# Designs tried in a protein design run: peptides against a protein of PDB entry 6UG1. Part 211

Target 1, 304 residues: chain A of PDB entry 6UG1
Amino acid sequence: SNEERKRRKYFHMLYLVCLMVHGFIRNEWINSKRLSRKLSNLVPEKVFELLHPQKDEELPLRSTRKLLDGLKKCMELWQKHWKITKKYDNVGLYMRTWKEIEMSANNKRKFKTLKRSDFLRAVSKGHGDPDISVQGFVAMLRACNVNARLIMSCQPPDFTNMKIDTSLNGNNAYKDMVKYPIFWCEVWDKFSKKWITVDPVNLKTIEQVRLHSKLAPKGVACCERNMLRYVIAYDRKYGCRDVTRRYAQWMNSKVRKRRITKDDFGEKWFRKVITALHHRKRTKIDDYEDQYFFQRDESEGIPD
Target 2, 301 residues: chain A of PDB entry 6UG1 as posed
Amino acid sequence: SNEERKRRKYFHMLYLVCLMVHGFIRNEWINSKRLSRKLSNLVPEKVFELLHPQKDEELPLRSTRKLLDGLKKCMELWQKHWKITKKYDNEGLYMRTWKEIEMSANNKRKFKTLKRSDFLRAVSKGHGDPDISVQGFVAMLRACNVNARLIMSCQPPDFTNMKIDTSLNAYKDMVKYPIFWCEVWDKFSKKWITVDPVNLKTIEQVRLHSKLAPKGVACCERNMLRYVIAYDRKYGCRDVTRRYAQWMNSKVRKRRITKDDFGEKWFRKVITALHHRKRTKIDDYEDQYFFRRDESEGIPD

## One batch from the design tools (peptide; made by RFdiffusion4, then SolubleMPNN)

Design b2_p26_1_s2 (from b2_p26_1, 19 letters changed)
Fold by OpenDDE base, seed 3:
Structure b2_p26_1_s2 (fold): chain B 304 residues (1-304), chain A 26 residues (1-26)
Amino acid sequence: as target 1 above (304 residues)
Amino acid sequence: KPTVEELEEELKKKVEELLEERKKKL
């Protein structure tokens, strides 16, 4: 019905706000001064120097290469620190079906929200799910004075799916679900004036995204619980930005149709939510990022 | 199941709360 379509749209919006607030809270927790002091001790001086290379005036690319080498070594150090990767409880923050949502509303299962103290202990011990591990990696880079963002791919239920039953069948559903991450890191390269993408946990990769990312889900089975629609960046100064354009190859032709921002009402609403979560002034880094997004929109073109 | 009107009201309230929390932290 038209009513069920409206209900799914508003439920998607409410769920999206809850996910974006969750990302904001985790970004605040990883700014803990107590955690920062502990995690800085994991990075030896020689690796710290690689994270902060001198500017090569002749060839700025040499400075970027040192930063990339420093980030690679930080990923290796993080793997040594992390002792236990727990599986997600059920589907974690991956996308639920409409059937799963309806069934969960009937089950008074209090989602045990992890307390701040328990999170800080989990990161400090190296024990937790992949999301906690990525968040801890961002905290370690911030402890080394690196301008690192926490990235969250928000997975609200698909309001464009009007099927009555959306149950997922299959024994490999968990493996397909976790093939691509929900959380990752971005690091500002002051030499190239670009964000570097870092997945320290899942794919263990570093990318300088131009047109496509390895972190973008591919294939039907992987996209069932991980649909790239809302990639939100949380910085160390409590900035909040939509960075979906970086990771979406087909933003205008495909991704926009699955977002609340497909219409003027949804765009204005989503801008209001981003503004509510953005707690810093604009910087030259935001100017360079917006210029990159503009160039990506021009290069994709308008869908016919 | 919540009505469309109930979900719209909850959503409006939640966005207003977030805007007020921002004003208190600035």
Scores: peptide ipSAE 0.135, ipTM 0.790, DockQ to the pose 0.814
Fold by OpenDDE base, seed 5:
Structure b2_p26_1_s2 (fold): chain B 304 residues (1-304), chain A 26 residues (1-26)
Amino acid sequence: as target 1 above (304 residues)
Amino acid sequence: KPTVEELEEELKKKVEELLEERKKKL
C-alpha cells in the first residue's frame, strides 16, 4: 500500500538517524584521553616515525609509502593486542529485514546498550565484537596523533524493498553477513592529499581507493545485510561527512536509487542530519575531498 | 506497529534533539 511505503520510508529515516548517532557517540568515546594514553603505548617509536614521515620534496610518494608501512605495522600491532573477537549478537548493526523488525517490535527486548565504561574496558583488554575492535584501532591511531576517521556503513532497512516477507534463508547467513565490514578507518595522507582506507579487522587491508574499494560488498548473499548506501566519516574533531562516493563505483546509477537522498525532500533532510552531526569548521582537507568526489561524479557521468 | 504519524513524530523529535545538542557545543 501507499501507507506501508510511507511507513517503511519513515522507519528507514528514523533508523538511519539512530545509526548515525551511534557512530557519533562511538567516535566521541574513542577520543577518551585515558584510552589514548593506554593505546599509544602499543606503538613503538619506529612505527610512530613511519606514521609521521618527513615530506620528501623530490618524490612525495616515498612519504606516502612510509605512512602506508606505518599503518601496516599498526594493523599488525592491533592484531596482537586484540585477544577475543566476539561474534555479533544477532546481526549487530548489519541490515535487518522488515520481518525481523516487525518481530522485534513485538518483543520488548531492551537491546543491552554498551555503556562508555564497558566500551573503554573492552578496547583496553582487546575483547569485543569487530566494531569495537575497529573503533579501538581508530583510537590507537588518534593516540599517535594520526588524522584517522571512523567510517560507518549505515545499514537501515531497505525502504525500496516492498516485499511483505523479507526473511533471509540460508545456513551461511552469518558468514555472508560478516564477509564485509560495517566499520573501518580512513587516514589522511597529507602528501597525496587523499584519504587512505584501512580495514584492520575484517579484510585486514589498506587501500588507496581510486574507482573500486575492496570493502564494497559484492555478491547477492553479502548484499542482503550489507548494502553500501550511507558511508559516514567521523573525524577526531567531531566532523561528520558522507563519504559514500569514495566506495560507490555506481553512485548515480545504482546507489542513489536505494538512498533517502533519491528525491529532493530526502536530500534536504539528510543534509540536515549531517549538518546536525558536524561540529567543526570546514578545512582544506574537506576541499580536497569534495574535489575528489566531484571528479568521481563527472567520471561516472549521469546514467541514461 | 507504529503508525506513520508516530514515526514522523519520533523522527522530528530525534532531529530536533540533534540540532539542540549541536547548539550547546557551538
Scores: peptide ipSAE 0.125, ipTM 0.784, DockQ to the pose 0.853
Fold by OpenDDE base, seed 4:
Structure b2_p26_1_s2 (fold): chain B 304 residues (1-304), chain A 26 residues (1-26)
Amino acid sequence: as target 1 above (304 residues)
Amino acid sequence: KPTVEELEEELKKKVEELLEERKKKL
């Protein structure tokens, strides 16, 4: 019905706001001075120097290579720090079906929200789910004065799915779900004027995204609970930016159709939410990023 | 199940709360 379509749209919007606020709160917790002091001790001086290379005036790419090597070593150090990777309870922050949402509304299962103190303890000990691990990795890089962003792929229920029964096939569902991350890191490369993508936990990869990312879900089974639609970046200065364009190969042709921003009302609303979560002034880094997104939109073209 | 109207009100309220929290932190 038209009513059920509206209900799913509004519930999607509400759920999206809650996810974006969750990312914002986790980003604030990452900025803990107490946590920063503890995590800085995980990074030896030689690795710190690689994270802060001098500008090579002859070949700026050498400076980028040092930064990439420093980030690789930081991933290795982080793996040594992280002792216990917990499985997600149920589906974590992956996408729920409409049926699961309806059933959960009847079951007052108090989502035991992790408190700030418990989060800081989990990161400090290296004990937690993959999302906490990624968030802790971002905290470690920030402790080393690296301009690292927390990235969150927000997974609200698919408001474009109008099926009554949205049950997923049970076999391998967890493995397919966790194949791609929900949280990752971006690091600003001041030499190339680009964001470097870092997944320290799931794929354990570093990439300089040009047209596509390894972190973008591929295949039907993986996309059931992880649809790339809202990739939100939270920086150390409480900036909040939509960076979906980086990770979406087909933003205009495919991804936009699954976003609330497919219509003017949804675009205006989503911009209002981003604005509410964006607590810093614009910088030259944002200019370089917007220029890159513009070039990506032009290169994709208008879908036929 | 929440009505469309209840969801719209809750959504509106949540966005307003976020805007007010921003004003307090600036």
Scores: peptide ipSAE 0.144, ipTM 0.798, DockQ to the pose 0.795
Fold by OpenDDE base, seed 1:
Structure b2_p26_1_s2 (fold): chain B 304 residues (1-304), chain A 26 residues (1-26)
Amino acid sequence: as target 1 above (304 residues)
Amino acid sequence: KPTVEELEEELKKKVEELLEERKKKL
C-alpha cells in the first residue's frame, strides 16, 4: 500500500538518524584524552616519523609513500594489540530485513548499549567486536596527531524493498555479512591533497581510491546486509560529511535510487541531519574533497 | 506497529533534539 511505503520511508529515516548519531557518539568517545595517552604508547618513534614525513619538494609522492608505510606499520601494531575479536551479537549494525524489524519490536531484547567506560576499557585491552577495533585504530592514529576520520557505512532497512518476507538463507549469512566492513578509517594525505582509505581489521587494506574501492560490497549475498548508501565521515574536530561518492562507482545510476536523497524532500532532510551533526567550520580539506566529488559526478554522468 | 504519524513525530522530535544539542555546543 501507499501507507506501508510511507511507513517504511519514515522508519528508514528514523533508523538512519539513530545510526548517524551512534557514529557521532563513537567518534566523540575515541577522542578520549585518557585513551589517547594509552594508545600513543603503542606507536614507536620510527613509525611516528613515517606518519609525519617532511614534504619532499622534488617529489611529493615520496612523502605520501612514507605516510603509507607508516599506516601499514600502524595496522601491524594494531593487530598485535588486538587480542580478542568478538563476533557481532546477531547482525550488529548490518542491515536488518523488515521482517526482523517487526519481530524485534515484540522481543524486548535489551540491546546492552555499551557504555563509554566499557568501550574505553575494551579498546584499551584489545577485546571487542570489529567495529570497536576499527574505532580504536582511529583513536590510535589520532593519538599520534594523524588527521584520521572514522567512516561509517550506515545500514538502515531498505525502504525501496516492499517485499513482506525477505527471509535470508541462514547458513552463510554471517560470513557473507562480515565480508565487507561497516566501519573503517580515512587518513588525510596533505601531500597529494586526498583521503587515504584504511581498513585495519576486515580486509586489512590501504587504498588511494580513484574510481573503485575494495570496501564496496560486491555480490548479491554480501549486499543483502551491506548496501553502500550512506558512508558518513566523522573527523577529530567533530566534522560530519557524506563521503558516499568516494566509494560508490555508480552513485547517480544505482546508489541514489536506494537513498532518501532521491527526492528533494529527502535531500533537504538529509542535509539538515548532516548539518546538525557537523560541529566545525569548513576547511580547505573540505574544498579539495568537494572538488574530487564534483569531478567524480561529472565523470559518471547523469543517467538517462 | 507504529503508525506513520507516530514515526513522523518521533523523527521530528529526534531531529529537533539534534538541533538543540548543536546549539548548546556552539
Scores: peptide ipSAE 0.126, ipTM 0.787, DockQ to the pose 0.861

Design b2_p26_1_s3 (from b2_p26_1, 15 letters changed)
Fold by OpenDDE base, seed 3:
Structure b2_p26_1_s3 (fold): chain B 304 residues (1-304), chain A 26 residues (1-26)
Amino acid sequence: as target 1 above (304 residues)
Amino acid sequence: MKTVEELEKELEELVEKLLKEHEARM
């Protein structure tokens, strides 16, 4: 019905705000001074120097290469620190079906919310799910004075799916679900004036995204619980930015149709939510990023 | 499941709360 379509749209919006607030809270927790002091001790001086290379005036690319090498070594150090990767409880923060949402509303199972103290202990011990591990990696880079962002791919239920039964029948459902991450890192490269993408946990990759990312889900089975629609960046100064354009090859032709921002009402509403979560002034870094997004929009074109 | 009107009201209240919390932190 038209009523069911409206209900799914509003439920998607409510769920999206809850996910974005979750990302904001986790970003506050990883700014813990106590955690920062512990995690800085994981990074040797030689690796710290690679993270902070001098500017090569002849070839700025040499400085970027040193930073990339430092980030690679930080990923290796993080793997040594992380002792236990727990499976997600159920589907974690991956996308639920409408049927799963309806069934969960009937089950009064109070999901035990992870407390800040338990999170800090989990990161410090190297024991937790992949999301906690990524969040801890961002905390380690921030402890080394690296301008690192926490990235979250928000997975609200698909309001464009109007099927009554949305059950997933796959035997390998968990493996396909976790093939691509929900959380990752971005690091500011002051030499190239670009964000570097870092997945320290899942794909264990470092990318300088131009047109496409390896972190973008591919294939039907992987996209069932992970649709790239809302990639939100949380910085160390409590900035909040939509960075979906970086990771979406087909933002205008495909991704926009699955977002609340497909219409003027949804665009204005989503801008209001981003503004409410953005607790810093604009910087030159934001100008370079917006210029990159503009160039990507022009290069994709407007679909007919 | 909640009505459309209930979801609309809860969404408005939540966004208004987040805006007030933002203004109080700035």
Scores: peptide ipSAE 0.143, ipTM 0.800, DockQ to the pose 0.861
Fold by OpenDDE base, seed 5:
Structure b2_p26_1_s3 (fold): chain B 304 residues (1-304), chain A 26 residues (1-26)
Amino acid sequence: as target 1 above (304 residues)
Amino acid sequence: MKTVEELEKELEELVEKLLKEHEARM
């Protein structure tokens, strides 16, 4: 019905805001001074120096290579720190089906929200789910004065799916779900004027994204609970930016059709939400990023 | 499950709250 379409749209919007606020809160928690002091001790001086290379005036790419080597070593150090990776409770922050949402609304299950103190303890001990691990990795890089962003791929229910039953019957559903991350890191490369993508936990990869990312879900089974639609970046100064364009090869032709921003109403509303979560002034880094997104938009063209 | 009107109201209230909290911090 038209009513059910409206209900799913509004529920998607509400759920999206809740996810974006969750990312904002986690981004605030990882700025903990107490956590920062503990995590900085995990990084030896030689690795710290690689994270802060001098500018090579002859070949700036040498400085980028040092930074990449430093980030690789930080991922190795983080893996040594992280002792226990817990499975997600149910589907974690991956996409729920409409049936699962309806069933959850009927079940008064108090979702036990993780408290700030419990989060900080989990990160400090190296015990938690993959999301807590990624968030802790971002905290470690920030503790080393690296301009690291927390990235969240927000997975609200698919408002474009009008099926009555959206049950997922696959025995491998969890394995396919966790194949691609929901949270990752970006690091600013001041030499190349680009964001470096870092997945320290899931794929354990570092990328300089040009046209596509390995973090973008591929295949039907993986996309059932992880659709690339809303990739939100949270920086250490409480900036909030939509960085979906970096990770979406086909933003205009495919991704936009699955976003609330497919129409002017949704675009204006989503911009309002981003603005409400963006607590810093614009910087030259934002200008370089917007220029990159513009060039990527022009290069994709308008879908036929 | 919440009605369309309940969801719309909760969404508006939440976005307004976030905006007021933004304005108070800037």
Scores: peptide ipSAE 0.146, ipTM 0.802, DockQ to the pose 0.869; fails the geometry check
Fold by OpenDDE base, seed 4:
Structure b2_p26_1_s3 (fold): chain B 304 residues (1-304), chain A 26 residues (1-26)
Amino acid sequence: as target 1 above (304 residues)
Amino acid sequence: MKTVEELEKELEELVEKLLKEHEARM
């Protein structure tokens, strides 16, 4: 019905705001001074120097290569720190079906909300789910004075799915679900004027995204619970930015159709939410990023 | 299940709360 379409749209919007607020709160928690002091001790001086290379005036690419090597070593150090990776409870922050939402509304399952103290303890001990691990990795980089962002791929229920039964056939569902991350890291390369993508936990990869990312879900089964639609970046100064354009190869042709921003109302609303979560002034880094997104939009073209 | 009107109201209240919290922190 038209009513069910509206209900799914508004529920998607509400769920999206809750996810974006969750990302904001986790970004605040990883700025903990107590956590920072503990995590800085994981990074030896030689790795710190690689994270902060001098500008090579002859070949700036050498400085970027040092930074990339430093980030690789940080991933290796993080793997040594992280002792216990817990499975997600149910689907974690991956996308739920409408049927699962309806069934869960009847069952007041007390989601055991992780407290800040428990999160900080989990990160400090290296015990938690993959999302906590990524968030802790971002905290470690920030502790080393690296301009690292927490990235969250927000997975609200698909309001474009109007099927009554949205049940997923379960056998490989968990493996396919966790094949791609929901949280990752970005690091600012001051030499190339670009964000470097870092997945320290899931794919264990570092990339300089040009046209597509390895972190973008591929295949029907993987996309059932992980649809690239809202990739939100949270920086150390409480900036909040939509960075979906980096990771979406087909933003205009495919991704936009599954976003609330497909219409003017949804665009204005989503901009209002981003503004509410963006607690810093604009910087030259934002200018370089917006220029990159513009070039990516021009290169994709407008779908005919 | 929440009605459309209940969901709309909760959404508006939540976004307004976030905006007020933003203004208070700036």
Scores: peptide ipSAE 0.154, ipTM 0.805, DockQ to the pose 0.859
Fold by OpenDDE base, seed 2:
Structure b2_p26_1_s3 (fold): chain B 304 residues (1-304), chain A 26 residues (1-26)
Amino acid sequence: as target 1 above (304 residues)
Amino acid sequence: MKTVEELEKELEELVEKLLKEHEARM
């Protein structure tokens, strides 16, 4: 019905705000001074120097290469720190089906919300799910004075899916679900004026995204619980930005159709939510990023 | 299940709360 379509739209919006607020709260927690002091000790001076290379005036690419090498070494150090990767409880923050949401509403199962103290302890011990691990990695980079963002791929239920029964096939579902991350890191490269993508946990990759990211879900099975629609960046100064354009090859032709921003109402609403979570002034870094997104929109073209 | 009107109201209240919390922190 039209009513059920409207209900799914509003439920999607509510769920999206809750996810974006969750990302914001986790971004506050990783700014913990106590955690920062502990995590800075994981990074040797030689690795710190690679994270903070001098600008090579002759070839700025040499400075970027040092930063990339520093980030690679930080990923290796993080793997040594992280002792226990727990499986997600059920689907974690991956996308639920409408049927699962309806069934969960009937089952008053209180999700045990992880407290700030428990999170900080988990990161400090190296014990937790992949999301906690990524968040801790961002905290370690921030402890080394690196301009690192927490990235969250928000997975609200698909309001464009009007099917009643979305039975997902059970056994391979978890492996396909976790094939691509929900959380990752971005690091500002002050030399190239670009964000570097870092997945320290899942794919263990560092990317300078041009047109395509390895973090973008591919294949039907992987996209069932991980649809690239809302990639939100949380910086160390409590900035909040939509960075979906970086990771979406087909933003205009495919991704936009599955976003609340497909219409003017949804666009205005989503802009209000981003503004409400953006607690810093604009910077030149935002200008470079917006210019990159503009160039990516021009290069994609208008879908026929 | 929540009605459309209930979901709309909860969404508006949540966004307004977030905006007020933003204004208080800036």
Scores: peptide ipSAE 0.150, ipTM 0.804, DockQ to the pose 0.872

